# Peptides against a protein of PDB entry 7UQJ, part 364

Target 1, 160 residues: chain A of PDB entry 7UQJ
Amino acid sequence: PELYQNFNITPPRGVLFHGPPGTGKTLMARALAASCSSDERKITFFMRKGADILSKWVGEAERQLRLLFEEAKKHQPSIIFFDEIDGLAPVRSSKQEQIHASIVSTLLALMDGMDNRGQVIVIGATNRPDAVDPALRRPGRFDREFYFPLPDVKARFKIL

## One batch from the design tools (peptide; made by RFdiffusion4, then SolubleMPNN)

Design b2_p30_3_s3
Fold by OpenDDE base, seed 5:
Structure b2_p30_3_s3 (fold): chain B 160 residues (1-160), chain C 160 residues (1-160), chain D 160 residues (1-160), chain A 30 residues (1-30)
Amino acid sequence: as target 1 above (160 residues)
Amino acid sequence: as target 1 above (160 residues)
Amino acid sequence: as target 1 above (160 residues)
Amino acid sequence: EEEERQRREIERIERERAEQREKALEEAKK
């Protein structure tokens, strides 16, 4: 929270954490949640995995997403963290593509329906940002994107 | 940025990352910098070590701190990361205590002199939060503190 | 390496990062890799998912683990990070339990066979430490365990 | 080679994101 307010940056509804696996995406989301939670003002942290949305919520994924966003709004200030959000990407079967399209469409609608005054932030984490539907990466959705470089790359960016 | 503005939390001028060594403080600071840096809006990440401020900047540490804050303001949005900020604590000599007091006083003044609208965030990391001058930990300075627990301590706290 | 060497902590052969999902396990592993990687001494970071070991390496998982440990030893100093190491836990079928037992047995043998002088650290991350075979959590294996508390728990630890 | 491949992939992802943001800003102005 604080890092972003210092920059007068209207908190996007969604933030995409991307980068090679293990570069710190999930930790950062939790650290941000911790950082925003004071003794007086606890932040409720919701977490879902992209793969769980497809596998555990088969046929109810859209409803579970709606409930998640309602619960996050009810318990604001809140963070919704989608780990492995690229796991919403279909395994290439026509039936799974339809299910994926419905789930992604629901997530788009939920992110679009967030009142900008709402104290709900959505963080998506992926190792494959190119596997995340470009529609999710548009303004008002995951419009802020944060690369988590490998350690070696973090060192190299000091040399340029 | 986003997480903090959604919560109407006036961004602290400073955030203290503390916890046992190796708990991810320095990485988190870099990940926050990377997370706040978009293609459209790069965040300039400044890093200094507390020990370097005392050892490399002997007799000019105050000036170097002023220049650092001016440069960070000039290149805003920016993050100033002080790694091992407890290393500003004197090794016990009366002369070093005076130098430390001057450096800390300068840092206090610089943090107090930051316009709250400035897009400069100061992150201090320490393994010894109790070795950080309480004056630095007051509102408008490092007024947000994030504990990075030892991995073992994180485990033990489930048992109580 | 440096974090552990700076503390005169003999790097455990294995470290278990555990805690609720998104508490920072994967980030911390990368942070450790980054912190140990200097311009003069790069750390090679190997990453595998527990689920990938079961799904992608079906019938060859044991061989792939052996190759991974050999490669990590060859490129030392190195970190092997197993994300979702509880994903090595069988989905409840007798045939999968046998496969799991063989994979876990191989991992145990590989961790036991690491010379303590080797600059290879193994980090396992899990959301369910109780789903990790207790044999992996013994001395000489994942003998250091690191809980990543929820933000709310980090806040609560200021109250005690 | 693998580090250089990862660097190129990063630079590609950063560039593609810059382009998508520019396009999205242009679409939002329409």
Scores: peptide ipSAE 0.000, ipTM 0.206, DockQ to the pose 0.047
Fold by OpenDDE base, seed 1:
Formats: sequence, C-alpha cells, structure tokens
Structure b2_p30_3_s3 (fold): chain B 160 residues (1-160), chain C 160 residues (1-160), chain D 160 residues (1-160), chain A 30 residues (1-30)
Amino acid sequence: as target 1 above (160 residues)
Amino acid sequence: as target 1 above (160 residues)
Amino acid sequence: as target 1 above (160 residues)
Amino acid sequence: EEEERQRREIERIERERAEQREKALEEAKK
C-alpha cells in the first residue's frame, strides 16, 4: 500500500498469488498486510477462504462478499485476502451450478466497483490459477499475478 | 533438526538464510526457533542485527559476540539469529576497516569453537549472500544456505 | 533436522506445524524437505493433503497411507508432509464416521511402525492443532509441535 | 536478467519436480 502510494502506481485492485501449495502465498499476503501497516497506519487484514464462502454461506455467499468488501472499505487501508480463491471462483467453463456463476459475478462486480482511490487491496491465492475464472484475471480485477515458485528444491536442500 | 539426527549428518553449526528483502528469512528463523521449542523444551531465541553489533557496540562488538555465544550456550537449546549478517560479516575483500576483519574473525572462531554436541544453532539472514565473508560459508560455519526466493518479484511488487 | 541432532533429542517421527493460516507451515515444511537433501543426499519429499486422502481415496485412504509410508521408506531419506492434517485425522471425539477412526488408526500404526532408525520424517501442518486427534500428538508420533505464530506485524514489517 | 534467468531455471526445475511428483502420484495409484 505505501509502496503504491510512493510509486504513484494505481494500486492493483486485485493481485493473484499463484504457485504450488506451500510456496508462501498466504505468508506473503500476510507479510504484505503487516508491512504496509505503519505504527500510525494499521492496515486491516481480512482473510477468507474461497471454499468457506461457498460452503459456510450457502445462499448468502454473495451477501457475505458484499459485506466483506463494505467492511474492508470501512476499515481502509485494508487487504482482503482470499485464500484458495479457486474454490470461490471456479472457471465459468465448468458447467457447475448457477451458484458459482452468481458468486463470481458478484466478486467481479465488487472488484469493478472498487474505486481505485480506495485503499483496499484484494489478494487472491491459488494453487491453480487456471482454475480461477479468467474474468477475475482481467484489468481492474486480479490484473497482477504473482507466481510463487516452489523454492528451488536445491536451495531448500542447502539449508536444513 | 530431526533429519540431521536421523541422517547422522553433523548438523551445520550455521545456516545462512539468503534471498531478497522480505522473502521471509527473519520470519522463517523465528518460526524455526518457535517450532523447535516444545512445551517441555523451550528453545531460547537470540536475535541480533548485524549492523547493530557494529553500530551499537563500537569497540565491544567482539565481546558482545562472545557474550552472545556464551549466553546461547548457557541457555541451550538455543538459536542465534543474525539478521542482516552481511552488515556484521562483510566480505574481507572489501577494504573496509580493521574492525570488520576482527569481528568476522571472532565470529569465525566462535562458530568453529562451537562443539557440535552443543545445542546452539546459528542462523544468519542476508539479502546479499555474496556480501557475507566466504569464510563464514565454509563447512562447520554457515555451511547450509537457504535461498528465500523473492516470491516472484512480479508478485511482490504487485501487492506492496 | 539439525536442531534435533544437536539436541540429542530422539528425532520425533512426526512434527506438527501449527499456527494460523498463512504463517508459512507448508513453506517451512517444503523448505525443510528441500534443505535436508544435500547434493549427495537428496531427500525425497512426499506431499499429501489431508482432505485429499479422504476425498480422492474413499475406501482406499488406508491403503494409500500404507503405500505412502512404504514409498517414503523405500526412498529414504524422505519427508512425508501432510498439509491440512486436521482434514485427515479429525479428533476421535467427533462421533463422525468409522472411516475417520480407521484412517487415524492406520496413520497411528504407520507412525508407530516407523523405526526411529529410519530416515523418514512425517510433518503435519494444520491451522487447528486441537482438531488433530490427540493420539497423533503423543510421543513417537507428532510429538514435536511447531507453532507458526502470526508474525507480529512488527516482525513482518522488518522483512518486507 | 540474471534474476529472470534464475527464475526461469527455478520454474523449470519446479515444473520437472511437479511432473516427477505427478508421475510418482500416478505410479502410487497403480
């Protein structure tokens, strides 16, 4: 956040962290949330799991997403971190139920409705970026993608 | 830790965490320190910043290192974490003042003087492994090196 | 690996990484697997997700666990990493289906059957250690627990 | 350029290892 302000970069509304499981996506998202909060400017960090939004909030997932974005806006500067966002926003080409299409559409609309002047960053983490609806990966949404490589197994091998 | 016991590998006295800033080196070192402490066996975690040993302890840096290693030995099992160890142990080829050479020599001697039977692990973290004296990277010292890749620089830059 | 060797601690057959989501458990486990293999001694890293063993291998989960442990033994030195182990080994006090009890029992038996002379480490990662069957947390199983704290906001600030 | 080269090399090694893991997973399914 401070980096974007400092760089005059219009902060991406959304950032996709992708890479194999355990490459540190969630760790980085949290580290970013933390590092962007100065002692004077605490960043509020909202974490949701994509599958949890579907499973825990059956029929309310859209409402819960709206509430989450409103809460994040209210507590800006803020980060919304969607862990396992592939569980929330499966590719539309998957013939699966109308429910996914509506949730994805709501998330798209919420991300599109974020004024770039807002200090809300959305971070999605996935192990399967190709399982995330390509519509979420468009400009103004998760238009920034971050590959978390498996830290080179050689590099890891050297340390323990 | 366990793998070295199982493998009859003489555990390295020192582990070098290296990688770009904010790759989680310090986080990992803290996580390791925390994780190695069971409820019954608390690992004492000593953290020092390399530059602080030079700047705060001008003329006493060697003594402070000795005291740190003695304290770590006294409170074993322990981890000594040197954050920004490149600030402590600049490459000897850098024509910088006699002070650095003596501190590095003291650290080398302290690491060499650690009996492998001792329950003291030294973790150095640096953003510039090439700025760390190669003598520290030899067997029996920081002979294990962890690369903390930048989570894709594209990734990190997009979120901050 | 090193800490346990240094500590003359009988290496736990199993290590439980626990802490809030995104504290780096999976990253650490992978870093551990990777760093324990030298150029001469490659550690084979097996990764399984707890819920995947249940969901993908309905009725075969026990067999798959046995095969996994046999394969890990065959390819020793090895690490078995169970991500989200709470999904595999729910607390037995949950009156849930006989399937969970048998899988947990199989995992217990497999961990108990690991000769401490074997070069196989089992790492479980969970966000909810209390959701992991306490029987798995006993000596000779996941008898070492590693708390991955939310890096204090201050600690994260230092890393980025 | 070197960082990008190292990244590509890491990515390649990772792809090879992911493929090896998938192969090991497929062999374990047999």
Scores: peptide ipSAE 0.000, ipTM 0.185, DockQ to the pose 0.038; fails the geometry check
Fold by OpenDDE base, seed 4:
Parts: C-alpha cells; structure tokens; sequence
Structure b2_p30_3_s3 (fold): chain B 160 residues (1-160), chain C 160 residues (1-160), chain D 160 residues (1-160), chain A 30 residues (1-30)
C-alpha cells in the first residue's frame, strides 16, 4: 500500500509470487506486510495455505474464503497471503472439477468484488505458476506476477 | 556455518528449521546452501518435499531416500533439505504405522550412517515441529533446532 | 555455521546482503539468526537500521555502535544485523565527511576488533552496495556479499 | 549488462538442473 502510494502506482488487487521452492515467496509476502506497516498504519497480515483450506475445510472452503476476505476488509489495510495457491485453485482438471471449480469461482468472485480503493492486497505464492488457474492470473485479480529465482549459485557463495 | 565455527560447536548432522508458515525456513535453507558455496567449493543442494516423497513414490520412498543420501554423499559438500519434513516422517500414529514406520526407519538409518566428518548436512523444515517423529530430533540426527519466529511486528517495521 | 565447519571455511566476520528493495535481505538475516539458535545455544539477534543510528542518536552514533558491539560480545553467540547499512556507512562524500567519517571509522574499528573466534557475526543489508564504504567490504569485515536478486524482471512486471 | 549476464547464467543453471533431473529420472527408470 504505502509503496504503491509513494510511487503513485495503482496497487494491484492481486500479486502472484512464483518460483522454485524455497526462493522466499512467503518470506517476501511477510516482508511486504511488514514494510507497509508504520507506527500510524499497521497492515493486517492474513496467511492461509491453499492445501490447508481444501483439506481442513472440506465442503466449507468457500465459506472460509468469504470469511477471510471479510475479515481482511474489516481490518484494512490488509494483505491476504495464499501460500501454495496452486493447492487452492489448481488448473481445472476434469476428474475433481466440481469441488475445485466452486472454490475457484468463489475466489474469483471475492477478488473481483474488491474495490480498487480497497486497502486489501492479495498475494498468492506458488512453486507452479502454470498449475494456478489462468482465470486467477487475469487483470483485476493476480494481474501482477513475481518470479523468485533460486538464490544464485554466486549469491550462495558469499553467505556460507 | 560461521556461527558454529566461531562457537566451536560440532556441526549437527541435521538441523530442524521450525516456525510458523512463511517465516523463511525454506529460503534460509537455500541461503545456507548458497552461502557455503564458494567458487572453489560448490555445495550441492538437494531439496525434497516430505509429502512429495510419500505421494509420488508410494512404496518406493525408502529407495528414493537411499538414492537421495547416496547422491548427496557423491556430490558432497551437500545439503539435503526436506521441506515439510513432518509430511515425510510424521509422529507415528497407530493406523498407518507400517509404511510410515519403514520410511522413518530408513531416514533414521541414513542419518545415523552419515559420518560426523561427512560434508552432508540435512535440514528439515516444518511448521509443526511437534508433528516430526521424536526419533529424528535426537542427537546425531536433527539435534539442532532453529525457530523461525514470525517477523515480530517490530522486526516487520524494519524489513520494509 | 555447520556448513562452514563442514567446509573448513573461515567464517567471515561480516556478510553484506545486497539487492534491490524487498528481496528479503532483512528477513534472511533474521532467519540466519534463528537458524543458528539451538535449545542449548540461543543466538542473540541485534538489529539496527543505519539511518536510525544516525537520526536518533545524532552525535552519539559512535557510542551507540560501541555499546551494540559490546552487548553483542556479551551475549555471544550473536548476530548484529544492520539494515540499510549504506545509511550508516555511506561512501565518503565530500560535504558531510566529518560526522560520517567518524561513524565509519568506529564501525571499521569495531569490526577489526572482533576476534576471528568471536561469536559475533555482522550482517549488513543494503539496496545500494556501491553506496557502502569500500573499506567495510574488505577482508576481515564484510568480506562476503550476498546478492538478493529482484524477483525476476518477469516477476517484477507482474507486481509493479 | 551484469544483471542480464546473471539472468542468463541462472537460466543456464536452471536448464542444466532440469536436464540433470531428467537424466536422473531416466536413469532411475532403468
């Protein structure tokens, strides 16, 4: 939020962090939540894991998503971070289509329902950007994507 | 690495990274692998996800673990990073005991079989340290544990 | 720590984390501090922001640095993390040379005064490695540097 | 130039690792 305001950039509603496992996607999302927090303006950071929403809340994932977005809106400015978002909204594969389709549809509707003036940023992290439903990667949703490269072998050389 | 040398501590064979989701465990493991590589001495970084070893290699998880440790030994100095290690070696729960028990037993044997001078470090990351089999958390295995706290609200203020 | 022992690498006294803003430098420093802490050996993590030392302690920055290093030595094993270290030790520019020169000189002396066996690691993070005084980047000081790449330009295109 | 060089080097390392993984997967299938 602050960074986008400071740069006069319209904040994306959704940001996709993608890259190999352990490139710092989740870490960066937390760091972003942290940096946008000032003493005057604390950002509320909501973190969920995509697979946890599906596995823990079988049949209630839609309700849990709604509650999450409502809570994020209530506590704005806020960041909703979906770790492993490909686990929540996988590319529509034919066999388990119905349950995943309803969850994806709910997430799409929730992202579309966020006002441009809403101080809620959604960050999705995935190791498999191609496994994320393309509908989530459209403008007004996760319209911005960040690749987290593997820490370069050279960057590697200097910390150890 | 440096801290243990500076501290005259015998390096543990295994390090458990634990802490809430998105505290940078996987990133740290990569950065550690990174930091130990020099132009003369590249560290080979093996990364596996605990659940992937179980799910992709049903009935071959033991073989995959053996191959992983052999490859890590062949390419030493190396780091084996198990992300979500609680998915590979969950606390022995009574019902699915046999398959998990053989995998855990294999991992225990592989960790015990590492020479103290072996240039193979095993890093396990988990959000649920209490869900990791206590046998893995014993001396000579994951005998050192690193808590990744949530970036404190105060610490958060300084990263951004 | 372990990796340096296993790799027989003399630990650097100082590590420079550099890279564009929001690449996870500060978060990595915290994770390193966390990762070196075991149940038997907790690492004390000291975090300072370079600009805060200059702005909050005008005329006392040298004293604050001395106290910080003394406290870090007292609570070893410890990590001193300087976030935005270029704010503390900018490249000597002609006009404000005297105040910055004394602070830089103090930091140099403090880093040089750390025993090779001292259980104090100094991590400096900056977005502007070229704005860090070259004297700090010499062997025995910040002699190892880690580049935190931007989440790839392709990734950047999607958030920005 | 240096960022682009590093990027090309990363892409090369990622390709080499992907190829090594494919080879290791093919050898593990034998």
Amino acid sequence: as target 1 above (160 residues)
Amino acid sequence: as target 1 above (160 residues)
Amino acid sequence: as target 1 above (160 residues)
Amino acid sequence: EEEERQRREIERIERERAEQREKALEEAKK
Scores: peptide ipSAE 0.000, ipTM 0.202, DockQ to the pose 0.035

Design b2_p30_3_s3
Fold by OpenDDE base, seed 2:
Structure b2_p30_3_s3 (fold): chain B 160 residues (1-160), chain C 160 residues (1-160), chain D 160 residues (1-160), chain A 30 residues (1-30)
Amino acid sequence: as target 1 above (160 residues)
Amino acid sequence: as target 1 above (160 residues)
Amino acid sequence: as target 1 above (160 residues)
Amino acid sequence: EEEERQRREIERIERERAEQREKALEEAKK
């Protein structure tokens, strides 16, 4: 975080961490939260998994997102980390498409509704950036995208 | 380790993680240990630093290596991670050369003595793979080498 | 970085990354350097290891620190990363204590001498924050401390 | 006896590392 102040970078509302599984997206998000916390200023780190948001009953997922953003706002400075955010956009089944569209619409509205003065950062992590709804990747949302390469394919293939 | 089982990859006896400092070798080893642990099957993660092994009295380092491998075998499935394994081979000072050669010989014998059925993986990390004794890099020892590139600057740019 | 802008936090001159070995301190520092670089504004990343600074002849370590800070200042914006900064404070051997005290004093003077307008961030990494000279942990030096927990087992499981 | 003492000391160091790890895990949960 402090590095960005030195660099005159306007913090995005949302950051998309993308890259192959195990590239450290979730680690980085947690380590960022920890590194941004000081003794005087602890950052509250919220974590949700995309699939866990969808597993809730219709309308409950939207309510839980609203509550999450309200809680994050209440506990500023805060980070909301969505692990597997592409899981908020599961494959096109007709019933799931409508539910998904509603949840995505809610997330869009919540991200759009964040005052630029809000000390809330939203980080989405995905293994499939192309599976993330393009509407989430627009300015004022996940408008910064962050590729976690595999440590060279050989290194990873040998590790995993 | 469990990742290798999930991928039908025969776990090597020894894996050399090499690459520039801060490429995540130690993190990867720890993350592998964690990812390979399940609620039903916890992997025991042993960590030693090469320099800390050498700082022991002559013969004590060898004994500690033997004990480490025995303990790892007792707590299967297990990972032994040697951080800075090139530190087991410090630069040629005459007195340190003999002590070093003995420690390396002990490590070779321990790695060679691991039954292929053992659920013990040895990971060595180094910033200088060329400083690792070539005997350790032979088949049945650290026979798999994993380069941790610097996450390319672009890849890092995409993370934060 | 973006988190700190949202938080009106003055970037410290120095940041201490501390936590167990292999929690990704060095990886994070490199990832931060990269994430803070843009195509228009590349951050120069300097890396030194604490032990490598001490291994130099008396007075040469101090000269190398001065040159490092001058080079970092010349190549603004820049990050100086000290890996194993506790290695600049090795355990109390009488001859090493005086040399250590001189090097630490030089580092203190260099950090204190950084103009607040300087786009130079100093990151120290240690596995033992208590082994870092308390004088380095004072305001205007490593006045922000960042704990790198072991990614909780669940967090690691989610990463890999 | 010395092997057992050193085994206990290794177990103690590992236990202290495990406790530090557990404390670090608990602190990471906060």
Scores: peptide ipSAE 0.000, ipTM 0.229, DockQ to the pose 0.044; fails the geometry check

Design b2_p30_4_s1 (from b2_p30_4, 19 letters changed)
Fold by OpenDDE base, seed 2:
Structure b2_p30_4_s1 (fold): chain B 160 residues (1-160), chain C 160 residues (1-160), chain D 160 residues (1-160), chain A 30 residues (1-30)
Amino acid sequence: as target 1 above (160 residues)
Amino acid sequence: as target 1 above (160 residues)
Amino acid sequence: as target 1 above (160 residues)
Amino acid sequence: EEEEKIKKIEEERAEARAKEIEKYLEKLKA
């Protein structure tokens, strides 16, 4: 709604920023949060790294996700930014299935449970969109994808 | 040292960020400072604009530069960021030579006087590297140049 | 419209990015331009620096502004980014009044003359929003302000 | 509290910009 009233978007429940590392995905997410904050209306920006949620919160990742979404809803308008979301919600691969399945399932449920009227935007950033569970990329979740190609690598920083 | 240990670079005394306006030179410098700051070790970031030093400190620019370098050394590890350094140290052109020559000479002396063991990094940003005095671009000064081209506007985000 | 249809905004005629230097205002504006460009629809990004318009185009600044807006309209969808807009349109202070007044008046007229249906967005960046003429900050001009605070200066670096 | 929240958002913003730049610089080294 209003987060996107400054940007008048029908707020997607989620936006996937994807593209090679260093393309500015995280910067863009943060700058979007900054650019949606006015003096009158401050947007709360929650940043989490997918790999950090898995590594730091083994066995509590689902609870931490729920708390994050509750906090984001409490502090709406808000942005939840998942950096390296492929680390949080990898494509379901056979060996690590159970732990990843529960976290992905929780994230799916949290995104599905967000009313489109909620002033919470979820931004996922990944270097590997194909490594993100396709269930997250469905309509009403990360239904908008923004590819961040490499700045023409020869262009963006020629180290001399 | 440590500033560039996070980047595993032999710290240059100076780094020249050059490229078209709005390529993120200033942001990069700030974000480098931010990335190199830990909770245990905060980097002090000094920002000065070259044109502002010339315009605001007519006749005191040399003193202000000395004070800046002393303050940066006092608050090491630190980054001194000169935005629009071409405004501070333009190529020696005939008409404004004397005022610019003294400021450039002072900046050269300050950069030469920095021990490589000092935890002070100097970052100059310019849109016109060719407008920066070549004496500043010598080894032991701004000896590393990072070209910041325009984000290839075509490249940076493919919105899908 | 469409630029902001991806972001479904009632497109402000203008957006003011303000905050301390190197907060990423210019990078954000470029990233926004890039994020709004698809393969099908490229956004043309026009960048001008306020101080450069005043210094390079003494007596022609008004004409250069008109040409810029015409070119932006011709190449719609487009973004006009004014870096350091406080240098172009400072608060009307008594001494430099006449030249600044004509440039500000021209910019106001150009922004007022933009149909809200126009696929031209104006982004002004300043380090000093209080130094921008309040007439530019009115509804239908730079009516949306986005504060780019320093990445918490106290957190990772003490910006002095 | 709002100022602290803004600060925290800004801190986090610095941190991610920093991490992106760090990753970018790591990629420039590789």
Scores: peptide ipSAE 0.000, ipTM 0.216, DockQ to the pose 0.119; fails the geometry check
Fold by OpenDDE base, seed 4:
Structure b2_p30_4_s1 (fold): chain B 160 residues (1-160), chain C 160 residues (1-160), chain D 160 residues (1-160), chain A 30 residues (1-30)
Amino acid sequence: as target 1 above (160 residues)
Amino acid sequence: as target 1 above (160 residues)
Amino acid sequence: as target 1 above (160 residues)
Amino acid sequence: EEEEKIKKIEEERAEARAKEIEKYLEKLKA
């Protein structure tokens, strides 16, 4: 929010962190939330795991997403972090299609419904960017992506 | 390894990263693997998730652990990182006792069998340190812990 | 560097690692130096201890700081790590005020004089963030902060 | 060939973004 305002950059509605497991996606998201928080302007950080929304809220996942976005809007400036977002919004190719399709459609609608003036940023993290529904990766949604490589020997030197 | 030798510190056989989800435990472990790697001396990084060992290797988890430690020893200096180690070695309180008990006993034996002269370090990460079998948290095993707090608002600014 | 450029985020000139002694601040900083180095682009790591600059260089601390920053600039990309920075830049409350004040003012000027395009980053580590002069913790200096919690007594073993 | 080129461009963009994140993590770290 404020970081983007200071740069005259329209805050992306969504940011997709992708890269192999344990490359620091979740840490980076938490770090972003806290780095955007000042003593004067605390950012509220909401964290959900994609698989947890599906498993804990079977048939209520859409409602839980709506409540999450409403709560984030109520407590703005805020960050919504979806860890393992590929677990929440898998590509529409598997026979579990109906539940996944309705969750994806709800998440799309919630991201599209975020006013660009709102101080709510959505961060999705995935180990499998290709398993995330491409509709989420479009402009106005997760339109910024960040790859977290496995630190190859060269890259291992950069992540420490 | 070399970092420890330079400090005259006997490398711990095992190291327990604990703290809330997304506090950077996995990143830190990868970062450690990376920082201990020089151009002359590459550290091999092995990563396993506790729940994955149980779910993918039903009845073969002990064998997979043995193979992992043998491979780590073969490719030393090496780091074995267990993410969500509480999923691999939960406290002996649930009816899944027999499977968990044999896996825990195997992991204990493998950690105890690591010669202190070997350049193999084991890193366990957990969100629930109290859910990890206390036997793993004894000297010669995960005898060092590391708490990863939720970065309070100030602390989040530093990681970015 | 590049990610800050891509976010149009001015790289912090300084990052302040804080948390109890033996929480891995120094290890993380070394790890950071060793992870920023690739085969194509080696990062030069400069390490100084705050108390060592005061004790070894009585009356020359300002000159040593200038030389350190010049050397870091000459060997960029580089990291300057100040361990125990509270020993170098204590809060201006004690009768050793004049020496500490001139060192703090020199460090402030050096951090302010780092061009945002320079590939020099300063990491300060402290066990006592409240003992660090607040002037160092302002934007354009150590404007980012990481908390390293007390790892429970066991927790020291994982970072090494 | 186009899928390999798109995959290579996505890998290069992912590697560029990786280098960016690496450099961010470097700037985070440095």
Scores: peptide ipSAE 0.000, ipTM 0.251, DockQ to the pose 0.049; fails the geometry check
Fold by OpenDDE base, seed 3:
Structure b2_p30_4_s1 (fold): chain B 160 residues (1-160), chain C 160 residues (1-160), chain D 160 residues (1-160), chain A 30 residues (1-30)
Amino acid sequence: as target 1 above (160 residues)
Amino acid sequence: as target 1 above (160 residues)
Amino acid sequence: as target 1 above (160 residues)
Amino acid sequence: EEEEKIKKIEEERAEARAKEIEKYLEKLKA
């Protein structure tokens, strides 16, 4: 927060971490939360799985998202990490359209409603960036993307 | 393999990586696979999510586990990484007893059937070590456990 | 530390993280530092850039390395992370031979002088593992390497 | 030569992004 202020970088409201499973997306998000925490400022880290919000909170997913964003706002500076965000906000054309559309719309509204001066960073992680609704990838939402590549099998060899 | 041989350490048949979500369990497993690969010896890395084996292969999970272990044995030296292993092998006392009991029994048998000289390492990752069937945590199975702690907010401060 | 002790694994004195720029080496090191910190045991993380030690401390780089290792030893358990370690310890055949040779010799001596039971882990990160002096990659030094592969070129383009 | 130029441009872009990520991380440190 202050750090972003000191650097004249508008903190991204949303960051998409994408790449194959187990490339360290979640670890990165935690490490970012770690590195942003100073003795003077503790970053509160909220983590949710997209699929868990859908499966555990069928019909209440919107309310849970609102509560999450409110809690994150209450505990600023904070990071909201959505693991498997493609499970929460699949592309609108997927066969399970109606329930997902409502959740996507809520998440879009929550991201749009974040004040630019807010000390809440939203990190979405996915293995399938193309499975994330393009509306989430627009400016003011997940407008920054980070690719997490697979550790290449070949270069693993020079290590021993 | 050679690394474990050179250290007079019997390679653990099974290693449990446990700790809060996004503490780098999967990344560590990939990094271990990477660090164990040399130009002379490629470690083949197999990754499965426990929940995916249950959900995608309902009724075939046992067969898929057998095939996975056979494939890992065929491609020695290899690492089998089970992400969210508590989803595959929950404690037997969980209300969804019967299907889980069969999968647990198969995984136990596969781990017990691994030759001590085998170049197959099984890594299970969980956020809830207490949700993993204690039978999997016995000697000759996941008999070594690695705790992946949360980056403590207070410990983060001493890093800067 | 305790984790390495519990596994009868001699903690690697040195770990080399190598791979292209922006592959998350520094972030992995921070995440490892973070993941090794528990409520009971805070890992102290020291970070230095190899080029900064050379450029800022011309003629005092050896003293700064000694002080860094002493401070890390004082604050055990600790991680020393050298970012751009190839800038500190280039291969001896590079045109800037004499000053680098002294720094390399000091770093080698400091790594060799670490007690095997020490709770100090040294992580070197480089984009050019072949530019790191092979003497640093010997057993008891950076004897474990980790490759950080490029994000696939196609996914890099979607981030811009 | 074109592969080396592409590789060099990708290295320079990766270095520029690494510098931007470093600047961003430095900007996240300060």
Scores: peptide ipSAE 0.000, ipTM 0.353, DockQ to the pose 0.066; fails the geometry check

